# Peptides against a protein of PDB entry 5JNO, part 54

Target 1, 112 residues: chain A of PDB entry 5JNO
Amino acid sequence: MVAKFQPPPEYQLTAAELKQIVDQSLSGGDLACRLLVQLFPELFSDVDFSRGCSACGFAAKRKLESLHLQLIRNYVEVYYPSVKDTAVWQAECLPQLNDFFSRFWAQREMED

## One batch from the design tools (peptide; made by RFdiffusion4, then SolubleMPNN)

Design b1_p18_5_s4 (from b1_p18_5, 9 letters changed)
Fold by OpenDDE base, seed 3:
Structure b1_p18_5_s4 (fold): chain B 112 residues (1-112), chain A 18 residues (1-18)
Amino acid sequence: as target 1 above (112 residues)
Amino acid sequence: SLEELVEQTLEEYSATQA
């Protein structure tokens, strides 16, 4: 049994914010990618906080963790209830998220 | 900027989903 997931305060979206993202989305998979960008901009940054900030010592992460995926899925579910089915999530959203994220970093790796 | 790069990548990717 899995308890109901509650997003941390820093990852809360209002209904209006979510609707804006949905209105820009072509599909559930596209919505998932747009949510990834909106919720976790730090995953797309080259900023190394361990170097830039002597007080925090944190480094930018370049991987999608279970928490990221769960948060995205919860919001996608609002407009695409079918993703409650794990098989649908794994077919329609998860591959798109991984592909988009990989494409982004592949592009950045080719830059000078 | 980084924001512009992310959005450009997103647009290019989204276009492949259409």
Scores: peptide ipSAE 0.300, ipTM 0.846, DockQ to the pose 0.838
Fold by OpenDDE base, seed 1:
Structure b1_p18_5_s4 (fold): chain B 112 residues (1-112), chain A 18 residues (1-18)
Amino acid sequence: as target 1 above (112 residues)
Amino acid sequence: SLEELVEQTLEEYSATQA
């Protein structure tokens, strides 16, 4: 048996907060995208990804990391328990998350 | 604003969901 995953305090949603997001969602995939925006607004900011090392000029990549995906999945499971199945998560949520995130940055780059 | 851009993108994407 595996212990229940607990999110860091800065990413902990109350039941009421989660319910509000769910009420605006049309599907598990849509819920996942809305959670992405609410939990990680920094991933949509130019400032966070324009910052780099003063010596090497490295800038953080605009990508969804495993921790982001894990946190989102845990909340989606509350209302869509079927995503506990990895195959369902990979079919119904992951493609939607990646597509939404890519669309956002593609749009931003076109407007620049 | 950035917030408006995120919201607009989200609404446009959500509208494509059946």
Scores: peptide ipSAE 0.301, ipTM 0.844, DockQ to the pose 0.818
Fold by OpenDDE base, seed 5:
Structure b1_p18_5_s4 (fold): chain B 112 residues (1-112), chain A 18 residues (1-18)
Amino acid sequence: as target 1 above (112 residues)
Amino acid sequence: SLEELVEQTLEEYSATQA
């Protein structure tokens, strides 16, 4: 498979892996959420890098950064080309990603 | 576990998608 987008090696999904995720997905937004979990498990961990550094002022941010979103979007585009349109991406994927991510952490707070 | 929570959240959220 020849792809124009080449993610960093640490975020490389094989065609089979991506297909498996797609097969489980009900929509482009759902696919985006599943990719979020698969590509960036560290965003769901309780690891806080600021815990080890009291002087640097670093504070962990529980938010989706531009690089995370770009990588997810690139994979979603493989099966949902319409998200190449920024308006579609912002309507069909971004709200779903943010909602899912927020729900996760809300549940975590309730269980802790 | 963390994995279970992620999967549960994903399952519940996915159920709301069409």
Scores: peptide ipSAE 0.303, ipTM 0.847, DockQ to the pose 0.846
Fold by OpenDDE base, seed 2:
Structure b1_p18_5_s4 (fold): chain B 112 residues (1-112), chain A 18 residues (1-18)
Amino acid sequence: as target 1 above (112 residues)
Amino acid sequence: SLEELVEQTLEEYSATQA
């Protein structure tokens, strides 16, 4: 038996919510980025007292961890089953996620 | 605002997607 991955309740999307995001998406990679924003807004927040402090979790906030990526991939698979193939995920979604996330923080670094 | 920056980044990035 293979255990089915179940997202925590705070990251659970209804079929209707997911469908709405899909309808706004142009591709699997675009869907992944939109899911990133919807599921993990905390990764985009810049807490003033945490700014520049690695010990207080600053570095963690600017990193996409395995759990984040797995949750996004699970939802993307619903409408893009091809991403079940790791090679497809790494070519069509993962680079897009990293590029989008990097662009955001690059823009934030220019704002002062 | 932070929300506006996120949305702007998303819109700009999405515009480059096929």
Scores: peptide ipSAE 0.299, ipTM 0.845, DockQ to the pose 0.843

Design b1_p18_6_s1 (from b1_p18_6, 11 letters changed)
Fold by OpenDDE base, seed 4:
Structure b1_p18_6_s1 (fold): chain B 112 residues (1-112), chain A 18 residues (1-18)
Amino acid sequence: as target 1 above (112 residues)
Amino acid sequence: SAAEEAALEALIQELLEQ
């Protein structure tokens, strides 16, 4: 038996906070995108997290990681239980998340 | 920022329209 996923404290939403986001959402995919913005604002910042090597030009990659996706999915499941099915998650939420995130950074690249 | 939030909302709306 696998222990229930517990979000880190910095990503813990109260029932009221989650409901507020849900009330603003029109679909599971929309909810997922809104959760992405609310939970992980750091993924949308221009802050250069390249700590240390300025010579190598290493910057923190703007990427949706497994933890991000799992956290979002767990909250979406509260109001859209069907996303517990991986096929539903991959059809209804994951493409929207990826498109939203990609479009954001594509737009930012054009501004630079 | 407020401008960033507005941009994010706009992108969300664009996705919903598709």
Scores: peptide ipSAE 0.190, ipTM 0.794, DockQ to the pose 0.146
Fold by OpenDDE base, seed 2:
Structure b1_p18_6_s1 (fold): chain B 112 residues (1-112), chain A 18 residues (1-18)
Amino acid sequence: as target 1 above (112 residues)
Amino acid sequence: SAAEEAALEALIQELLEQ
């Protein structure tokens, strides 16, 4: 048997932290978006990570990677087991995540 | 920041209302 996925330490939420987010959430899709913000604030930051290292031209990419989505889904499943169904995930959460993320950056780009 | 969080919450609400 393969062990269940464990998030990297930097993305681990305690039960209390997760509960707090859930308490603020109206749906699985809403929870997913809130988790996106809480788990990956760097995706919403204009901070240039290369500032600390001129040798590394690393810049944060404005895209949701599979790891981000998987982590979010795993947490959402705790309170919304239905998202274990890929069809439900793709209908209820994934479009909202993508739309939320895209709209965020679209708005920020308008402010620049 | 608090301002960013507020903006994010507003966006979440807009998304949920659609």
Scores: peptide ipSAE 0.194, ipTM 0.797, DockQ to the pose 0.147
Fold by OpenDDE base, seed 5:
Structure b1_p18_6_s1 (fold): chain B 112 residues (1-112), chain A 18 residues (1-18)
Amino acid sequence: as target 1 above (112 residues)
Amino acid sequence: SAAEEAALEALIQELLEQ
C-alpha cells in the first residue's frame, strides 16, 4: 500500500491555517486559488525579467508545475473530497487555477 | 505585502464572478 501523499515541510499547513483559508473560500476552485497564493507566494513575487538572460528559464517561473498542483489538490481534497476524481479536479479546480495565475501575470505585464 | 494580498484577493473575486 502506497503511503498517503505528505507535503514537504515547507508546504505543510496546520489544521487551523487550512480552516482559515477554507472559511474564506466559496468553492473548491476558489479554495484552490487561495491555496496557490498561500503556499507558493514565490510564484507571484515581482520578477525583473530584465535581470536575467532569456535562457535562464524565467519562463519556467511563470508556470504551475505538477508539484504545485498536486499539493493544492491534496489540501482541497480535505474539504472537497470529490476532487479526488480527476474529472472533477479538471473541471472545478484546474481551469480556475490556470485562469487565476494567467490573469495575475497578464495584469502585471500591463503595469510594466 | 498587504497591498499585494489585497490585489490577489480582488483578482480571486473577479474570477469568481465569471
Scores: peptide ipSAE 0.194, ipTM 0.795, DockQ to the pose 0.147
Fold by OpenDDE base, seed 1:
Order: structure tokens, then C-alpha cells, then sequence
Structure b1_p18_6_s1 (fold): chain B 112 residues (1-112), chain A 18 residues (1-18)
């Protein structure tokens, strides 16, 4: 049997922590964005990842990857089970996530 | 921290309410 998906320990939220975020959320899309910030603060960091390794030339891309989205969706589903439907997820949450993330970096680009 | 959370909340509200 395939093991049930479990988030990595660093991305695990207790029921109380999740509830706190939910209580602050007005919708599934809002919850998704809040989870994005809480789970993955590194995606909003101004720190250049390449600073740690000038030799490898690797730079982290400022994008939401499948794993990020899946983790967020899993938590959103707890309180908004309708997002189990991909169409709902794509209509209610993904646009919010993408807009939120893109606007964040767009603003930063203007400031730089 | 509380200050960090407040800053994050402000950011979230700023971006989501546009």
C-alpha cells in the first residue's frame, strides 16, 4: 500500500495552529495565502540563495512549485473540503495564491 | 513573534484587498 501523504516535519501544523490561521481567514483562497506565508516564509525572502554558494551558480526561483501548492491544498481541504475538486481549487485558491505571490514580488521589483 | 505576525498580516491584507 502507498503511504498516506504526510508533510515534512518542518511544514507540519498542529490542529491549534491551523485553526488559528483558519479563524483569521475569510475564504479558502484567503486561507491558502495565509498558509503560503506561514509555511514557506523563505519564498518571500530578499536573501539571495546564491550567497551561500557562489561556486554552484544555483539560484532559487521565485515560483510556487507543485509541492508548495499540494501542501497548502491539503491543509485548506481540512476546512474547505470543496477544494478537493480540482475545478474549485483552480477557481478559488490558485488564482489567489498566484496573484498574491506575484503582486508581492512585483512590488519588491518596483522598490529595487 | 507577535511583531512578525502583525507584519505578515498587514502584508496579506494589503495584497489580498487590492
Amino acid sequence: as target 1 above (112 residues)
Amino acid sequence: SAAEEAALEALIQELLEQ
Scores: peptide ipSAE 0.193, ipTM 0.791, DockQ to the pose 0.129

Design b1_p18_6_s2 (from b1_p18_6, 12 letters changed)
Fold by OpenDDE base, seed 4:
Structure b1_p18_6_s2 (fold): chain B 112 residues (1-112), chain A 18 residues (1-18)
Amino acid sequence: as target 1 above (112 residues)
Amino acid sequence: SEEEQQAFDELIQELLEM
């Protein structure tokens, strides 16, 4: 049996915190987007990490990694258990997350 | 805080409605 997923401490939301976000959400997809911003503000940073370290070549990836998506999904499942079904997750949440994230950076690129 | 929440809501609204 697989143990219950336990997020890293920095991504642990209390029941009250999660409820607050849920109360402001209109759907599972909307909740997912709100969780994205709340849990991973670093993904929306204005900081160009490539400028910070030319020597190491480290640049923060403007990409949603599997861990990000897994964490979000775990919280969404609490109030929208249907997303346990991968087909539902892929239809209802993933497209909204990707659109939301891509739109953000598309806007930023136009401003640069 | 309330201010943080408002800023968050504005950001979400802007991005989701694009």
Scores: peptide ipSAE 0.145, ipTM 0.781, DockQ to the pose 0.134; fails the geometry check
Fold by OpenDDE base, seed 1:
Structure b1_p18_6_s2 (fold): chain B 112 residues (1-112), chain A 18 residues (1-18)
Amino acid sequence: as target 1 above (112 residues)
Amino acid sequence: SEEEQQAFDELIQELLEM
């Protein structure tokens, strides 16, 4: 048996906070995108960690990792239990998350 | 607050409409 997933404290939402986001959401996929922005604002940051250090070369990775997706899915499941099915998650939420995230950075690339 | 929610909605709409 696997222990129930418990999000890290920095990613813990209260019932009221989650409900507020849900009330503004049009679908499970829309909810997932809203959660992405709320939980992980750092993924949308223009901050270059190599700024000011020409020798460092360290840049923040702009990608959705498994932990990000798992956290989002866990909250989406509260109001859209169907996403517990992996096939539903992959059809309804993952494409919208990827498109949303990719479009954001694609637009930023064009503006640079 | 309602104002905070509105601001967030506007940001989300901007991102979704890209």
Scores: peptide ipSAE 0.134, ipTM 0.777, DockQ to the pose 0.119
Fold by OpenDDE base, seed 5:
Structure b1_p18_6_s2 (fold): chain B 112 residues (1-112), chain A 18 residues (1-18)
Amino acid sequence: as target 1 above (112 residues)
Amino acid sequence: SEEEQQAFDELIQELLEM
């Protein structure tokens, strides 16, 4: 028996919360981007998290980590089962996430 | 709530337009 992914408590969405996001989504890739913003708002903050902490790598806060991607994928799979196929995930969702996130920070850096 | 939904949609729209 394959164990289901268990999100950390801070990233646990109720069925109602997930359904609301799904209802607003136009595609699996769009859903992934919406989940990114909803689950990890800290990744879009202009606040320097390293302020006062020399050990904190602020640059790391501007990267999508494996945990972020895995968590998003697990939620997307609930309503888009085809994403269980790694090829589909890499073709339909992963590029959308990367482009969305990169565009955000590229624009912010131009404004700074 | 509807207000929360609208705020979220507006944020997403802004981000998607960047």
Scores: peptide ipSAE 0.138, ipTM 0.778, DockQ to the pose 0.117
Fold by OpenDDE base, seed 3:
Structure b1_p18_6_s2 (fold): chain B 112 residues (1-112), chain A 18 residues (1-18)
Amino acid sequence: as target 1 above (112 residues)
Amino acid sequence: SEEEQQAFDELIQELLEM
């Protein structure tokens, strides 16, 4: 059995913080998108972090990875338990997350 | 802040309406 997913410390939300985001959300998919922005602002940054650190060459990747999706899902489940069902997650949240993220960068690409 | 929250909401709405 796979161990329970634990988010990295930098991506922990308190109950109060999560509730605030939920109160602004209209659906599970909407909540997922709001969580994406709140938890992972680095995915929406135009800043090349490698410019400031020649030693590490760190740069944020513009890609939604398993860790991002798993963390978002865990928080969404608190208020929308139905997303525990993979089929519901794939139908209600994943498409919205992907569209939201893609639209953001498509817009930025045209503005640059 | 409220201003930051407003900016966030505007961003979300913009992206959702595209």
Scores: peptide ipSAE 0.140, ipTM 0.775, DockQ to the pose 0.116

Design b1_p18_6_s3 (from b1_p18_6, 11 letters changed)
Fold by OpenDDE base, seed 4:
Structure b1_p18_6_s3 (fold): chain B 112 residues (1-112), chain A 18 residues (1-18)
Amino acid sequence: as target 1 above (112 residues)
Amino acid sequence: SAEEQEALERLIQELLEM
């Protein structure tokens, strides 16, 4: 039996914290975007770490990786069990996540 | 800075509302 995925301590939300985010959310996709911001503030950093160190093996911080998406999905599933269906996740949450993240960096890249 | 952080948060909120 495969153990249920448990987020690293850095990405653990209490029930109260998650509820606060949910209360601010209008949909599963909206919740996903808010979780993205709360869980992974480093993805919104102005610092280009890839520019600073190629040898340190730093991953590009301007891409949503599978682990990020899985963590978000796990929390979204708590209040939106339907996203356990991959088709629903891909239709309701992933597009909003990608659009939000892309729009963020598109706008930031236009700023000095 | 705090001001930069607030600006970032404001931008994020605006994007979330779109």
Scores: peptide ipSAE 0.455, ipTM 0.878, DockQ to the pose 0.095
Fold by OpenDDE base, seed 3:
Structure b1_p18_6_s3 (fold): chain B 112 residues (1-112), chain A 18 residues (1-18)
Amino acid sequence: as target 1 above (112 residues)
Amino acid sequence: SAEEQEALERLIQELLEM
């Protein structure tokens, strides 16, 4: 039998933690973006490609992977069950996630 | 630095409000 998907321990939110984020959210898409920030802060920081060279300021490009999206969706579903429908997820949450993340890095690239 | 981290957090919050 196929095991039920569970988030890795490092990405486990308690009910109280999730509720706190939900209370700040205006919609499922907004909640998704807030979860992205809370669950994966590493996606919003530059990573040095060159270890051991302070002069090599190459930053790795960041991308949202399927695991990130699945974890976010699992939590959004708790308060917005409609996103269990893939069409709703793709219409309400996924575009907002992509836009938010792309706008972030677009602005960061303009600063450097 | 702390200032850089705060600037990053402000940027994130501004984007969330768009």
Scores: peptide ipSAE 0.453, ipTM 0.877, DockQ to the pose 0.094
Fold by OpenDDE base, seed 5:
Structure b1_p18_6_s3 (fold): chain B 112 residues (1-112), chain A 18 residues (1-18)
Amino acid sequence: as target 1 above (112 residues)
Amino acid sequence: SAEEQEALERLIQELLEM
């Protein structure tokens, strides 16, 4: 049997929660960014604690990992089935995610 | 703090609206 991706329990959204996010979204890429914020708030926390340790992997927390992207994609697919196509995912969602995340940290660093 | 959290949320919303 083909196993469907199952998100870890800590990243499970109810239908109502997902719908609420979708209702606020204007596109698949926009939805992806909103899911990023909702699923992984820890990625947006201040990294002041890592300021003292350049050698520790805390700097890695400022990057979107494969697991983050896979989880987001699986939820986006629910309302935007076209992202099942990798080319569509790479054209419509990944750039928006990367731009959003990069802009966030660029502004946060500028304010500090 | 609550104020810091609100500021973060405002920033995120602004970015989402761009």
Scores: peptide ipSAE 0.453, ipTM 0.877, DockQ to the pose 0.095
Fold by OpenDDE base, seed 1:
Structure b1_p18_6_s3 (fold): chain B 112 residues (1-112), chain A 18 residues (1-18)
Amino acid sequence: as target 1 above (112 residues)
Amino acid sequence: SAEEQEALERLIQELLEM
């Protein structure tokens, strides 16, 4: 049997912390987006990691990785067990997450 | 912290609005 996923320490939420986010959420998709912001604020940072380096060519990746999605899904499942079904996750949460994240960066680029 | 939470809420509402 597959071992249960355990979040890294930096991404562990207490029951109280999770409940606070849930109390502000209107749906599973909304909860997913709120968790995205709370768990991974670094994905929304304007920090230019290549700043000060003219030769390294370092470029920060602005994308949602499988680990991000897995962590979010596991917390969403606590209050929305239906997302254990992959079809529900793909219909209710993934589009919301991708749209939210894409719109954030599209808006930021327009302001530059 | 309250102001930080309000800023987060404004961002979320802006991005989630249709």
Scores: peptide ipSAE 0.211, ipTM 0.790, DockQ to the pose 0.130

Design b1_p18_6_s4 (from b1_p18_6, 12 letters changed)
Fold by OpenDDE base, seed 4:
Structure b1_p18_6_s4 (fold): chain B 112 residues (1-112), chain A 18 residues (1-18)
Amino acid sequence: as target 1 above (112 residues)
Amino acid sequence: SQQEQQALDQLIQELLEM
């Protein structure tokens, strides 16, 4: 029996918190983007970590990792169960997530 | 913040209009 996925405590949303985000969302893809910002604000940090420590080589990862996407998908599925279908997830949510994330950083790079 | 949320909304709106 596969255990139900449990997000780390820092990524656990209450029903009320999730509902609030859903109420502000117009689609599954929109919801996914809003969840991205709410769950992982560190991915949008203004801090250039590579600048802080050249010796350790630590740099902020500006990429969406599989775990990030899985967490988002789990919450999206609550209100949009169709995204349990991988094809739907890849058509409706992933492109919007990637475009949103890419555009965010592209815009920030132009401001630097 | 409100400003951050507004920026997010604008960006998402642009995506949804594509």
Scores: peptide ipSAE 0.167, ipTM 0.788, DockQ to the pose 0.148
Fold by OpenDDE base, seed 3:
Structure b1_p18_6_s4 (fold): chain B 112 residues (1-112), chain A 18 residues (1-18)
Amino acid sequence: as target 1 above (112 residues)
Amino acid sequence: SQQEQQALDQLIQELLEM
């Protein structure tokens, strides 16, 4: 048996924080994208900034991992219980998350 | 920032309009 997934402490949102994001969201998919930005700002860090720190070797990751998706889904489920259904999650949230993330970086690369 | 939030909103809006 697999234990219930719990977010790491660094990715915990208070009820107030989550509600604020929800209030700005138009749909479950929109909420998912907003959560992506709020929870994982490091995924959106500028490449040039990452290159600039030779001392720390910091490099921003630019991929969505299962942990990111699970965390987002966990919070989306609070207000959109339908995403507990994998089919709904895959239809409403996953495509939007992927497209949003991809478009973000596509635009940033075009500016360079 | 407000500018960053606007950029985010634009990206989301573009996605939702497709």
Scores: peptide ipSAE 0.166, ipTM 0.784, DockQ to the pose 0.150; fails the geometry check
Fold by OpenDDE base, seed 2:
Structure b1_p18_6_s4 (fold): chain B 112 residues (1-112), chain A 18 residues (1-18)
Amino acid sequence: as target 1 above (112 residues)
Amino acid sequence: SQQEQQALDQLIQELLEM
C-alpha cells in the first residue's frame, strides 16, 4: 500500500489555514504560489551565507526542490484535483511557481 | 508584515496576468 503522504509537522496546515489560503487564491497556480510563501518562508529570506564565510564564497542556493514542489502539489490537489494530472500540474502550477520564485529574487537583486 | 503581503499579492497578480 502506498502510504498517504503526510507532511512533516512543520509543514502541516490545518483545514482552517488551508481554507483561508484557498479563499484568497484565484487559481491553482495562485494557490501554489501562496502555499510556497506560507510553507517555506526561508526560501525568501536574504540568507547571505557569503557574510558568514568570506573564504569559501558559498552562496546560498535559492532553488525550489522537488520535495517543496511535491508538498505544495499535495495541498493544491485538495481544492484543485485536476492537478493530479501531471500535465495539468506542469502547465498550470509549475511555471507559475518558477516564475514567481525567479521574479522575486530578480527583483531583490535589482533593489540591492 | 502587511507590506510584505501586499508585495507578494502584487507579484502574484502580475504573474496571473501573464
Scores: peptide ipSAE 0.169, ipTM 0.788, DockQ to the pose 0.149
Fold by OpenDDE base, seed 1:
Structure b1_p18_6_s4 (fold): chain B 112 residues (1-112), chain A 18 residues (1-18)
Amino acid sequence: as target 1 above (112 residues)
Amino acid sequence: SQQEQQALDQLIQELLEM
């Protein structure tokens, strides 16, 4: 049996919050992108984590991890049950998430 | 929040127009 996924408290959405995001969404992929921004605003921050340390060379990684994707998928499934199928998730949501995230940072890099 | 939503919509629209 598959254990029920329980999101961390900081990523728990109420039914009303999720519905508000869904109401703004045009597709499963669109919903996934909107959830990405709403759930993980830290992935879109301009925070320089090397700030204050000129010698350590620390660079924060900006990437979508498995936990991010898993959480988004669980919320998308509420209104788009078809994404329970891995093939559908990989065709409809994953490419849009990756493209959206990559384009965001590509634009930010160009603006510098 | 209005500005944030508009910015998000613009980014998503750009993606959908590919």
Scores: peptide ipSAE 0.164, ipTM 0.787, DockQ to the pose 0.152; fails the geometry check

Design b1_p18_7_s1 (from b1_p18_7, 7 letters changed)
Fold by OpenDDE base, seed 3:
Structure b1_p18_7_s1 (fold): chain B 112 residues (1-112), chain A 18 residues (1-18)
Amino acid sequence: as target 1 above (112 residues)
Amino acid sequence: EQEALDELIEEQLEEEEE
């Protein structure tokens, strides 16, 4: 049986919260990066973080994994329906997410 | 840590504006 994915409460946004992030965003890629910070602050912690949800099987690690990307994409699609197309997601959002996340850790490693 | 995140967001915003 395939379990239905349900994000833990820590990774849920209300419509009002999402709208505030969207209003601050300039593009779908920018929105994706802002969602990354808001949804998964643990990915930016200097401490090794491992937290999972026993109910949904979601586990946060210090890596951008498919579950993180899928959840971000679900919210981006609300205001940028074009990212439903995988080609658009891979061209407009995914590279920006990876670069954003990589730059953070690259900079922190130099400062720490 | 929060300042680092704020700085990263600001950098991302500047890149999108260019």
Scores: peptide ipSAE 0.251, ipTM 0.836, DockQ to the pose 0.123
Fold by OpenDDE base, seed 2:
Structure b1_p18_7_s1 (fold): chain B 112 residues (1-112), chain A 18 residues (1-18)
Amino acid sequence: as target 1 above (112 residues)
Amino acid sequence: EQEALDELIEEQLEEEEE
């Protein structure tokens, strides 16, 4: 039996915390976006790209990685079990997450 | 920064209501 995925402690939400976010959400996609902001605020921080840090992977901090998406999906599944289906996850949640994240940085780049 | 996030969340909610 594959052990149930346990999020790292820094990404562990209590039932009350998750419920609060769910109560504010209108859909699984909306919940996913709200979880993105709550779990990973560092992805929305201004990253000062110092000249020469191309080697430090600093640019990767502005990308949604598999771990981020998996953690979000795990919480979304609690209240929207349909996202256990990969097709549903890819149709309902992933596009909204990507658009939300992309819009944030696009707006920030225009304001800079 | 938080204002930008709040705006995006509001936009996301509006998109879902349409």
Scores: peptide ipSAE 0.254, ipTM 0.836, DockQ to the pose 0.142
Fold by OpenDDE base, seed 4:
Structure b1_p18_7_s1 (fold): chain B 112 residues (1-112), chain A 18 residues (1-18)
Amino acid sequence: as target 1 above (112 residues)
Amino acid sequence: EQEALDELIEEQLEEEEE
């Protein structure tokens, strides 16, 4: 029996908070992108985290890691239970998340 | 940064509506 995944406190959304984001979302993929911004604003920061820690370098902060994706998926599943199917998650949410995240950094790179 | 995020969210909404 595997314990239910519990997010860290800083990533714990109340039902009301989640509903607010859902109400602004048009699809599971859209919800996923909005959750990405709301849960992990640090991934969009231009702050260089390489100073003082090689393991937490800025380059690492520009990656969507399994923990980020799992947390997002857990919340998306509440209103879009179909994403419990990995094939649906990979077809409907992951491409949108990756495109959204990539667009952000691509635009930032052009501004530098 | 927030403005850039807002623009991306708006773009995402437009893509979902098409």
Scores: peptide ipSAE 0.257, ipTM 0.840, DockQ to the pose 0.143
Fold by OpenDDE base, seed 1:
Structure b1_p18_7_s1 (fold): chain B 112 residues (1-112), chain A 18 residues (1-18)
Amino acid sequence: as target 1 above (112 residues)
Amino acid sequence: EQEALDELIEEQLEEEEE
């Protein structure tokens, strides 16, 4: 038996919180993008965490990692169970997540 | 920042409606 995925406490949404996001969403891909913003606001921050330590060179990477994607997928599956199929996840959600995230930072680069 | 995110979400919705 594979252990049920349990999100860290900081990424645990209540049923009410998730429902609010779902009610605003028109598709699984849209829901995924909204979850990205709600769960991981730090990925959209201009705060350079490396600013605190010039010596360690720690730069906060503005990248979507596997853990981020897995957490989003788990919540999307609640209302769109078809994304349990990897092919559906890759066709409907992943491209929209990547495009959304890329557009955000591309626009920020043009404004700077 | 939140306004920029809201605009991106709105653009995403418009693309899905086309």
Scores: peptide ipSAE 0.258, ipTM 0.837, DockQ to the pose 0.141

